# Designs tried in a protein design run: peptides against a protein of PDB entry 7RZF. Part 260

Target 1, 358 residues: chain A of PDB entry 7RZF
Amino acid sequence: PFQEEHLKQLYKIVPIKDIRNLYVTFPIPDLQKYYKSNPGHYLGHLIGHEGPGSLLSELKSKGWVNTLVGGQKEGARGFMFFIINVDLTEEGLLHVEDIILHMFQYIQKLRAEGPQEWVFQECKDLNAVAFRFKDKERPRGYTSKIAGILHYYPLEEVLTAEYLLEEFRPDLIEMVLDKLRPENVRVAIVSKSFEGKTDRTEEWYGTQYKQEAIPDEVIKKWQNADLNGKFKLPTKNEFIPTNFEILPLEKEATPYPALIKDTAMSKLWFKQDDKFFLPKACLNFEFFSPFAYVDPLHCNMAYLYLELLKDSLNEYAYAAELAGLSYDLQNTIYGMYLSVKGYNDKQPILLKKIIEKM
Target 2, 358 residues: chain A of PDB entry 7RZF as posed
Amino acid sequence: PFQEEHLKQLYKIVPIKDIRNLYVTFPIPDLQKYYKSNPGHYLGHLIGHEGPGSLLSELKSKGWVNTLVGGQKEGARGFMFFIINVDLTEEGLLHVEDIILHMFQYIQKLRAEGPQEWVFQELKDLNAVAFRFKDKERPRGYTSKIAGILHYYPLEEVLTAEYLLEEFRPDLIEMVLDKLRPENVRVAIVSKSFEGKTDRTEEWYGTQYKQEAIPDEVIKKWQNADLNGKFKLPTKNEFIPTNFEILPLEKEATPYPALIKDTAMSKLWFKQDDKFFLPKANLNFEFFSPFAYVDPLHSNMAYLYLELLKDSLNEYAYAAELAGLSYDLQNTIYGMYLSVKGYNDKQPILLKKIIEKM

## One batch from the design tools (peptide; made by RFdiffusion4, then SolubleMPNN)

Design b2_p24_8_s1 (from b2_p24_8, 10 letters changed)
Fold by OpenDDE base, seed 4:
Structure b2_p24_8_s1 (fold): chain B 358 residues (1-358), chain A 24 residues (1-24)
Amino acid sequence: as target 1 above (358 residues)
Amino acid sequence: PYIPENLQVKEVQGSELNAEIYLL
């Protein structure tokens, strides 16, 4: 177990690769016995969220961070870590203290809102979908994975334990959230900019690093993290599928798309899935406009329109992706192309939101 | 992104750098 002397430490690490990463690590209790509630997954979902009012959204808006991951990780026996990892921009490398301040402001927002059962239910539903439609793993890799997992879970639960949430435990969420404090932090900054500025070498991999105590003033700054009004909980994810019914294969199912609608304004081709038998669909729309490529002005207007449309849809992109939906928008010489892919159940909702922004 | 723990474990097993940070 980390003693107090191992906390409030900053590590400056020289990578082999040209990467810039920040790791904000918190020692937490061993949560393995709580796998049915998985409070670390709940917190990782919120801290790692990419929607409006998220931690990543604010850090991206400042140009400091490209990507963010939050979650629990196994440590040695009897303890775990909660880690927030960000990919730093060159500017973000200069603002690490302020990035971490924003992390604590978001954590403080989570404390103020308290545990939300609806968020747990969304995590449960997403994990159930991921489990049900998990791709077939390679047998050798799967067997090795299962052999490792058998050390942690009952044999009867070993296949499901990583995915199936059963119990909402707000007490455990609060318990983990109480460990996410500045007094319990270990910070690692990974950058080539520390080359020639290190004084230690790691014994196992030969990694060059410098260890420094985080100044008490900086710890106090993080302890006094206010409620930043830019941080909000995500809205409910409307795109999570609930209906997984697979329609029977039509007797006249064609191996190619059949023209099922032909009008002056629209043609519709349909092909039923005859191979995968998944509750998924691919909707492809080609829009024709005689003005799309008539001259350079109209071409640039069509481009600008699509970029503005994409920007206006960013609020839905992450929620759709989490729910196993994707969309694509492209300019064509004839107009525009729209594709909506993934689970079929909520595709009409996403399509409606796209059309409402058009 | 929220990377489910199962995906995180796969990435942790593949990056030398992630192993280095746990040893510090």
Scores: peptide ipSAE 0.006, ipTM 0.380, DockQ to the pose 0.053; fails the geometry check
Fold by OpenDDE base, seed 1:
Structure b2_p24_8_s1 (fold): chain B 358 residues (1-358), chain A 24 residues (1-24)
Amino acid sequence: as target 1 above (358 residues)
Amino acid sequence: PYIPENLQVKEVQGSELNAEIYLL
């Protein structure tokens, strides 16, 4: 574990690449023995959430952050880290203290709400789906991975231990959340703007950095992080598949899409999957409008319409993605293209939401 | 995949929108 002298430290790091990153790191106990409950995954799911009322949503709204990742990372033997990593804008680089304040406000919201069993259940269900339908890994890489994790898991569980959640442990969630405090923080800011402002060089890679103690006033500011009414727990993910039934292959299944509906307003082609046998579908919609490309004004209006439509759908995008659903919207010279892909069970829900926004 | 029949793409009344739907 880090000693007190290693806590409340700020590292200003010069990257080789033109990148701006913030790493907010908390030393945590080794959670390996708690793999069945995985409290770090629960917290990473919430802190890293991208939906309305999330930490990322607020930081994006201010123009300070592009992306956010939250989760546990293995350290050396007997300890782990919880890391919140953000990609900073140029403006965000000037507001690092306030970004971290918002992180602690979100963490304070998680404390106030307490552990939610329904969130754990969603994590469990998502992980079970990911396990069941994971792509075939390269045998060599997979074997090496399994050989590595055999040191941590019983042989009977080694294939499932990284995915299958079994136990809701609110006590462990609270225990980890109690480590996510300003007094336990290590901050690293990565930016070329620190070039020529560093006083140390890392021994192995020659990375230039400066180490500073975080001022006690800043630590106190973060310790006094109150509830921010903009932060909310996510809503339940309605896109998580629950039905994985694969329909029998039709006797007359064609190798190509067959026209199954022909009307004055629509044509429908269908091809059953004869190769993958997954509970997935690809829905592709081409909308034709004689006005879509008639003149520059209509073209720009169609473009603007689609951008507004995409923006209006952002509230569902992340939840759909987590559930293994995706959509795509494109302008065409004939009108608009819509694609919905992923698990077939909840595709109708996503499609309905898209159509309701159109 | 069973498409529920109730995915009536509501004919947006008034736009001559021909929709081609491909299910792959």
Scores: peptide ipSAE 0.000, ipTM 0.338, DockQ to the pose 0.067
Fold by OpenDDE base, seed 5:
Structure b2_p24_8_s1 (fold): chain B 358 residues (1-358), chain A 24 residues (1-24)
Amino acid sequence: as target 1 above (358 residues)
Amino acid sequence: PYIPENLQVKEVQGSELNAEIYLL
């Protein structure tokens, strides 16, 4: 367990690879016994969210961060960590203090809103989907994993414990959120820009680093993080599947796509799944336009249109991805290609949103 | 078309924070 002397520390680390990363780490209590409520997953879901009004969206809008991950990680016996990791731009490397301020502003927003049962329910539903439709693991790997987690879970629950949320515990969410404070922070910055500026070497890997105390003025600045009006809780994820019915195989099911509609303006091919028996579908649309590539101007306009369309759909991309839906948009020499893939139940909702933006 | 079998829900898998940074 870290003592007070190990808190409010900044590590400047020289990587082997040309990477720029920021790690903001908080020591937290051991939450293993609370797996049925998993308060660290709730907070990781919100802090790591990529939708409008998220921490990532704001930091990305400033040009400081490319990616963000938030969540709990196992520590040694009797404690864990909560970690926020970001991939830094060159500009972001100059604004680390302000990036961390925005992290504390988002955390303060979570305190002000309090624990949300609907967010817990979405996490529960997403995890239940992941459990129900998880891929077949290799028996040896799976057995080794199960043997490892038998130390943490009852035998009867060992198969489900990592996935099935059962209890909304706002008290535990608040307890973890209370540990996410500037006085409890450890910061690591990973950049080649620290080469020749380090004074220590790590014993095991020879990693060069410098350790510094974070100035009290900086800690106080983070402690006084206000509510940033740009931060909002995510909206409800409308793409989470609820219907998992597998339709029976048609008697005339073909091993290849069959032409089921042929008109002057459209052809439709269909193949029923005869192999996987999953509540998933792939929708592929080829749009033909004689104007798409008629000249360089039309080609560039078709490209620009697609880029604008992708940008306009970005608000749904993350929520769809979380729900096991994806879309792809491509220019073709004949026009445009659209693909929608994932759980079939909410594909019409995503497809409708795509069409509304077109 | 290759139907990608594993349309996994994006678990917000905490990226493997390299064990190296946790020892510091």
Scores: peptide ipSAE 0.006, ipTM 0.362, DockQ to the pose 0.029
Fold by OpenDDE base, seed 2:
Structure b2_p24_8_s1 (fold): chain B 358 residues (1-358), chain A 24 residues (1-24)
Amino acid sequence: as target 1 above (358 residues)
Amino acid sequence: PYIPENLQVKEVQGSELNAEIYLL
């Protein structure tokens, strides 16, 4: 495990590729034995969340970060890491200290709210769905993966252990959160902007880097991270499917879409799945307006309308995606196209939200 | 220093079921 002298370190690393990344790393105990509760996954789900009031949402709003990933990673024998990784903008590279402050503010929010059983239940349900409908992996890769994980899991659980959560352990969540402190941090910044500013070379790959101690003032700033009122726990994900019933194939099922409704204002085509037998559907809507493309002004108004509509729906996009739902909105020369895809159970909820924003 | 390898988020390519609904 890292000793105290290995903590509170900043690494400035020169990449081969033109990338800007920040890695905020915390040494944590080995959590492998706790796979049934997976407290690192719980924390990764929240820290890596992309919805309103998330860490990423705030960092994006400032133009500092493009993407964020949070989670546990294997270390050496007997310890792991919790890592928060962000893709930095050029501006974000100048605000690394403030980005990390926001990380600690979010972590402080998680401490203040305490472990939430409903969040664990969502993680459990999402993982169960992912397991149940997992695509067939390539045999060679799958065998190699299984052979590797046989060292960590009972043989009877080896197929499920990475997916199936069984135990809510608030004590373990709190234990991991207690390790996510500024005094335990290791920071790595990856940017070409450090070229010619490094003093060390890594032995194995020749990677140029500089190592610096993080100033005590900066550590104290992070230790004094307040509750930022912009950070909120996510709302419950209403899009998580619970019904996976596959309806029987109708006797008169056609190999092509059948017209099931014809009115002056609408036509509806339906095709039942005769191939995949999955609890999934695709809903495609074409809206016609004689005004959508009548002149350049109306065309631009229709474009602006759709961009505003998309923006107004962003709050649902991540939650829908996590639940295996997606939507698409496009301008057409005749009006607008809407598509809703994924598990059929909660599609009506997503569709209703889209229509309510229209 | 151990640089964490890229967490490749595997895009789950879901099977496309096509139902087309046209509203006139």
Scores: peptide ipSAE 0.006, ipTM 0.389, DockQ to the pose 0.159; fails the geometry check

Design b2_p24_8_s2 (from b2_p24_8, 10 letters changed)
Fold by OpenDDE base, seed 1:
Structure b2_p24_8_s2 (fold): chain B 358 residues (1-358), chain A 24 residues (1-24)
Amino acid sequence: as target 1 above (358 residues)
Amino acid sequence: PYIPEQLKVTSVQGSELYAVIYLD
């Protein structure tokens, strides 16, 4: 555990690369023994969420942050860290105190709502998907991770330990959430703007930094973080696959896409997976419009239409990505291209959402 | 994000459907 002298500290760090990052770090107890409930994963899922009403959505709307990651990280023996890391814009670098205020407002929202079993179940389902397909998609990455986990878990549990969510433990979620307080914070700001303003050098890498105590007034401001009505829990992810059945290879399966439908209005080609044997599909749609590129006006209208369509689909983008689905929309000289890729079970739902916005 | 890297769609895997749709 950190002593009080190590808490409520601000580090201004000069990077080698031109990067702007904020790290908000909280010392937390060692949670390794609670791997079956993984309360840090639950909190990381919510704090790192990118959907409507998320912390990132608000910080992006202000132009302060590009990306956000939240989660637990291993520390030294007997403790861990919970870290919220953001990529800062130039404007965001000027608003670090307010960014952190919004972090505490979101954390306060999580306290007010309390632990949600449905969110835990969603994390469990996502982890089950990740576990089930980890071996098939990236064997090399899987083996390297297993080797790392072997140092922490019995061999029999290693295969499941990172992914095994079995126990909903609201008490442990609340315990970790109780450590996410201003009095327990360590802030690091990484920016070249601190060049020539540092007074210390890190011994191992020669990193230049300045350490300052966070003013008590700033700590109090964060302690008094109210509920911000813009922050909401995410909605249930409708795209998480639950059916992983792989259909048998048809006897007439061709090694190339076969024409399965030919009409005046549409042509369809299909190729069954003969190699990967995954419950995944790639759907590719090319829409041909005689009007799409007749003249510059129609071209500009088609471009504007696609941008508006993309914007209207942003609410689904993150949920789809979490569920191992992706979509792509592009203008083509003949009209529009749509691609939907990933687990096949919920592809029809995503495709329907796209079509309903078209 | 908080997306397990293992779930990120990075390659064309699985069955393939191609459709051409003519709009009037």
Scores: peptide ipSAE 0.473, ipTM 0.720, DockQ to the pose 0.568
Fold by OpenDDE base, seed 5:
Structure b2_p24_8_s2 (fold): chain B 358 residues (1-358), chain A 24 residues (1-24)
Amino acid sequence: as target 1 above (358 residues)
Amino acid sequence: PYIPEQLKVTSVQGSELYAVIYLD
């Protein structure tokens, strides 16, 4: 059990590397027995989300944060931690109190909306995808991971326990969310700016740090975090694959891409997967324009067009990545290159979204 | 990010489509 003296503490830590990081840590109960519902994963998915209306999106728009990670971590026996970690900008280092206020505003938004079964279902579906293809994609890492999992899960469930969510438990989500309060916070700021301002040294690694109590006024400010209208729950992820059917290898399947369409305006080559047997595809499109490289003006316009297109697609980027889809857009000397890679089921949806923005 | 690494597209895996499109 964390003693009250370990809560509401600020640690200023001097790093070896020139890094700026903020760690906001909450002690939570041991959730291992709740692996079938995994409420910490639900909260980590939302708090760590990078889409529009997310915590990261707002903090990045302020220029204070570059990256954000949220989730549960193992602790000592009988407790865990929930950690929100951000990479700070130079400006963000000056706004740590306000960054943490925004974290509590987002947490307050999650309380106000309550547990969402559809978000749980998305987490379940994403985990099911990860489980089904883990061994095929990374055969070497499997055995060592199983040995660790055997300590935590019944033998019969070891293969599935980390991945297959089975039970929506809103009560457990609320229970964890109730631990994410300012009165339970431990803050660590990592910056070279604290060099020569520390009064303690960590015994194991010689890390220099200063420990301070967080002022009660600051705790109260965070306790009174209102709803920030910039924060929204994610929209449903339309890119999550649901069909994993692998079509049989065609009798005429070639070991190389075969020309399947030849027209004056387009040529298409296709190769069926004969090696991996995954419900994945790589779509590659090369657009040839006679005007793309005519003069410097056309080159600059093509560049600006592609940058605007990428910006317009940024709303889908994170959702696609979560679902195991990626896209790439590049200027070429002939025009433009587009690639779409990942699970084939929802590739047409992503491709349609790209084309609609073109 | 809370993206499972297992879902990230790391290599050319699966079926392959190549298209060339000529624009006027």
Scores: peptide ipSAE 0.464, ipTM 0.718, DockQ to the pose 0.563
Fold by OpenDDE base, seed 3:
Structure b2_p24_8_s2 (fold): chain B 358 residues (1-358), chain A 24 residues (1-24)
Amino acid sequence: as target 1 above (358 residues)
Amino acid sequence: PYIPEQLKVTSVQGSELYAVIYLD
């Protein structure tokens, strides 16, 4: 449905708010009938990944991008869009062509590696986690989404259709990847720096913009995107829960944390969930060091230590977050506080990773 | 990220463990 005149276009848009955004958009076929395989979700998971060797990790390392989102969006009848959206730094606004080059280098890496069944399985397992969370979310937001979904899915599958990955379809992943090419690109840059440089006004909101053709030389530069050795597929997420068993409430369960261990070196309090009945736990550790606040030097060393520890754990932060795990590390007047929250199944793995870095 | 809707777990949901550890 997009004619050549609608492709290879650059839109410079003036925002009302002081924001800097880049939208790299590709028209793709309507994939709704492939909801069981959801190739757009697979690609969105990889392109939007935040781990080591990801597109975002590299663009952040250059100081060009703060955040990145990748995925499919609904379009008009008979097509969808695949959109890569980034929040630009001031420096990133000057390097938009190079940012898009890195996007095509990452897409080329995905073509070279081919579809990975283990990544599909990870997406399936993550969706199963997300589904269990959504079932506990407020009904009001769910009903408005359901009404839209009912137009697309059988009534029996509406509740699960967004989450049920059942079929690994490498052919469909490759088909979508084949649409993610420079010849099919539409670029929008949103920045106040375009104020007074626009020649068009959008009819609905009065948004000022300029439309330009992307030069053929720039398109060719993106078409010749080499494999960048900095880009790697993510490692398998070890934090994805698979056991969701809820233990029965103990007969002696107290409505407050009960002391279950008392030693010279440690005290432990535990409260079983008596309200939510979720396979979740909140682990809170307070480390007391007699040296933490002896003098300003020790305070500064404890601060520096914690910042280094946080930095060393950053490789796990995104994988943990995707799996519904979080951690927090804070300096206290007595030493350090550690919190680990989320699904209980893989908390021991995350806790072990934290302790191994301490 | 692919943002599944931000699970802002603002409330302590689930079981609670509190530990105090004395370091030498």
Scores: peptide ipSAE 0.480, ipTM 0.728, DockQ to the pose 0.504
Fold by OpenDDE base, seed 2:
Structure b2_p24_8_s2 (fold): chain B 358 residues (1-358), chain A 24 residues (1-24)
Amino acid sequence: as target 1 above (358 residues)
Amino acid sequence: PYIPEQLKVTSVQGSELYAVIYLD
């Protein structure tokens, strides 16, 4: 475990590449024995969330951060780290203290709301999706990880251990969340702007850095982080598939899309999967409007409409992505194209949400 | 994000639906 002298430290690091990153790191207990509840995964899911009311959403709205990752990482023997990593804008590099304040405000929101069993269930369901299809979609990534995992898990559970969520342990979530405090923080800022301002060199890679104690006034500012009303827990992800049934191939199945509906207002073609046998579908809709491209005004209106529609759907984009769903909207010379791709179980829900915004 | 790399589906393969809808 880190001694108190290693806490409340700021590292200013000069990168080789032109990158701007912030790492906010917390020493936490070794959570390996708690793999069935995985409290660090629960917290990483929420802190790393990208939906409305998330930490990233607020930091993006201020123009300070491009991307955010939250999660647990292995440490030395007998402890782990919880890390919040952000990609900083040029402006964000000037507001690091306020970015970290917002991190603690979000963490304070998580304390105030307490552990949510429904969030744990979503993490479980997402992990079940990942586990079920890992071997079919990405065989190369699986084999390299197994060798490391064998040292940590019983042989019978090695294949499932990274994905296994069985036990909701609010006590362990609270225990980890209690370690995410300003008095337990290590901050690293990575920027070329620190070139010529460093006083130390790292022994292994020759990385130039400066180490400073974080002022007690700054620590107190973070300790007194209030509830920011902009931060909210995510809404339930309605797009997570739970049914993975593969329907048998119909006897009349054609190797090409067959016309299944023909009306004055619509034509529909369908092809059942005859190759991959995945519970996935690609839905493609072409909307024809006689007015879409009549004149430049209508073209501009159609473009603006689609941009507004995309913006209005952005609230679902992250939840859909997490659930293995995607959508695309494009202007065409005849009107609009819509595509919905991914697991078929919740595609009707996403399609309905799109249509309700149209 | 906190999207495990395993959840980053790059290619969706499966059943195919195509629709043409005429708007008045």
Scores: peptide ipSAE 0.477, ipTM 0.721, DockQ to the pose 0.554

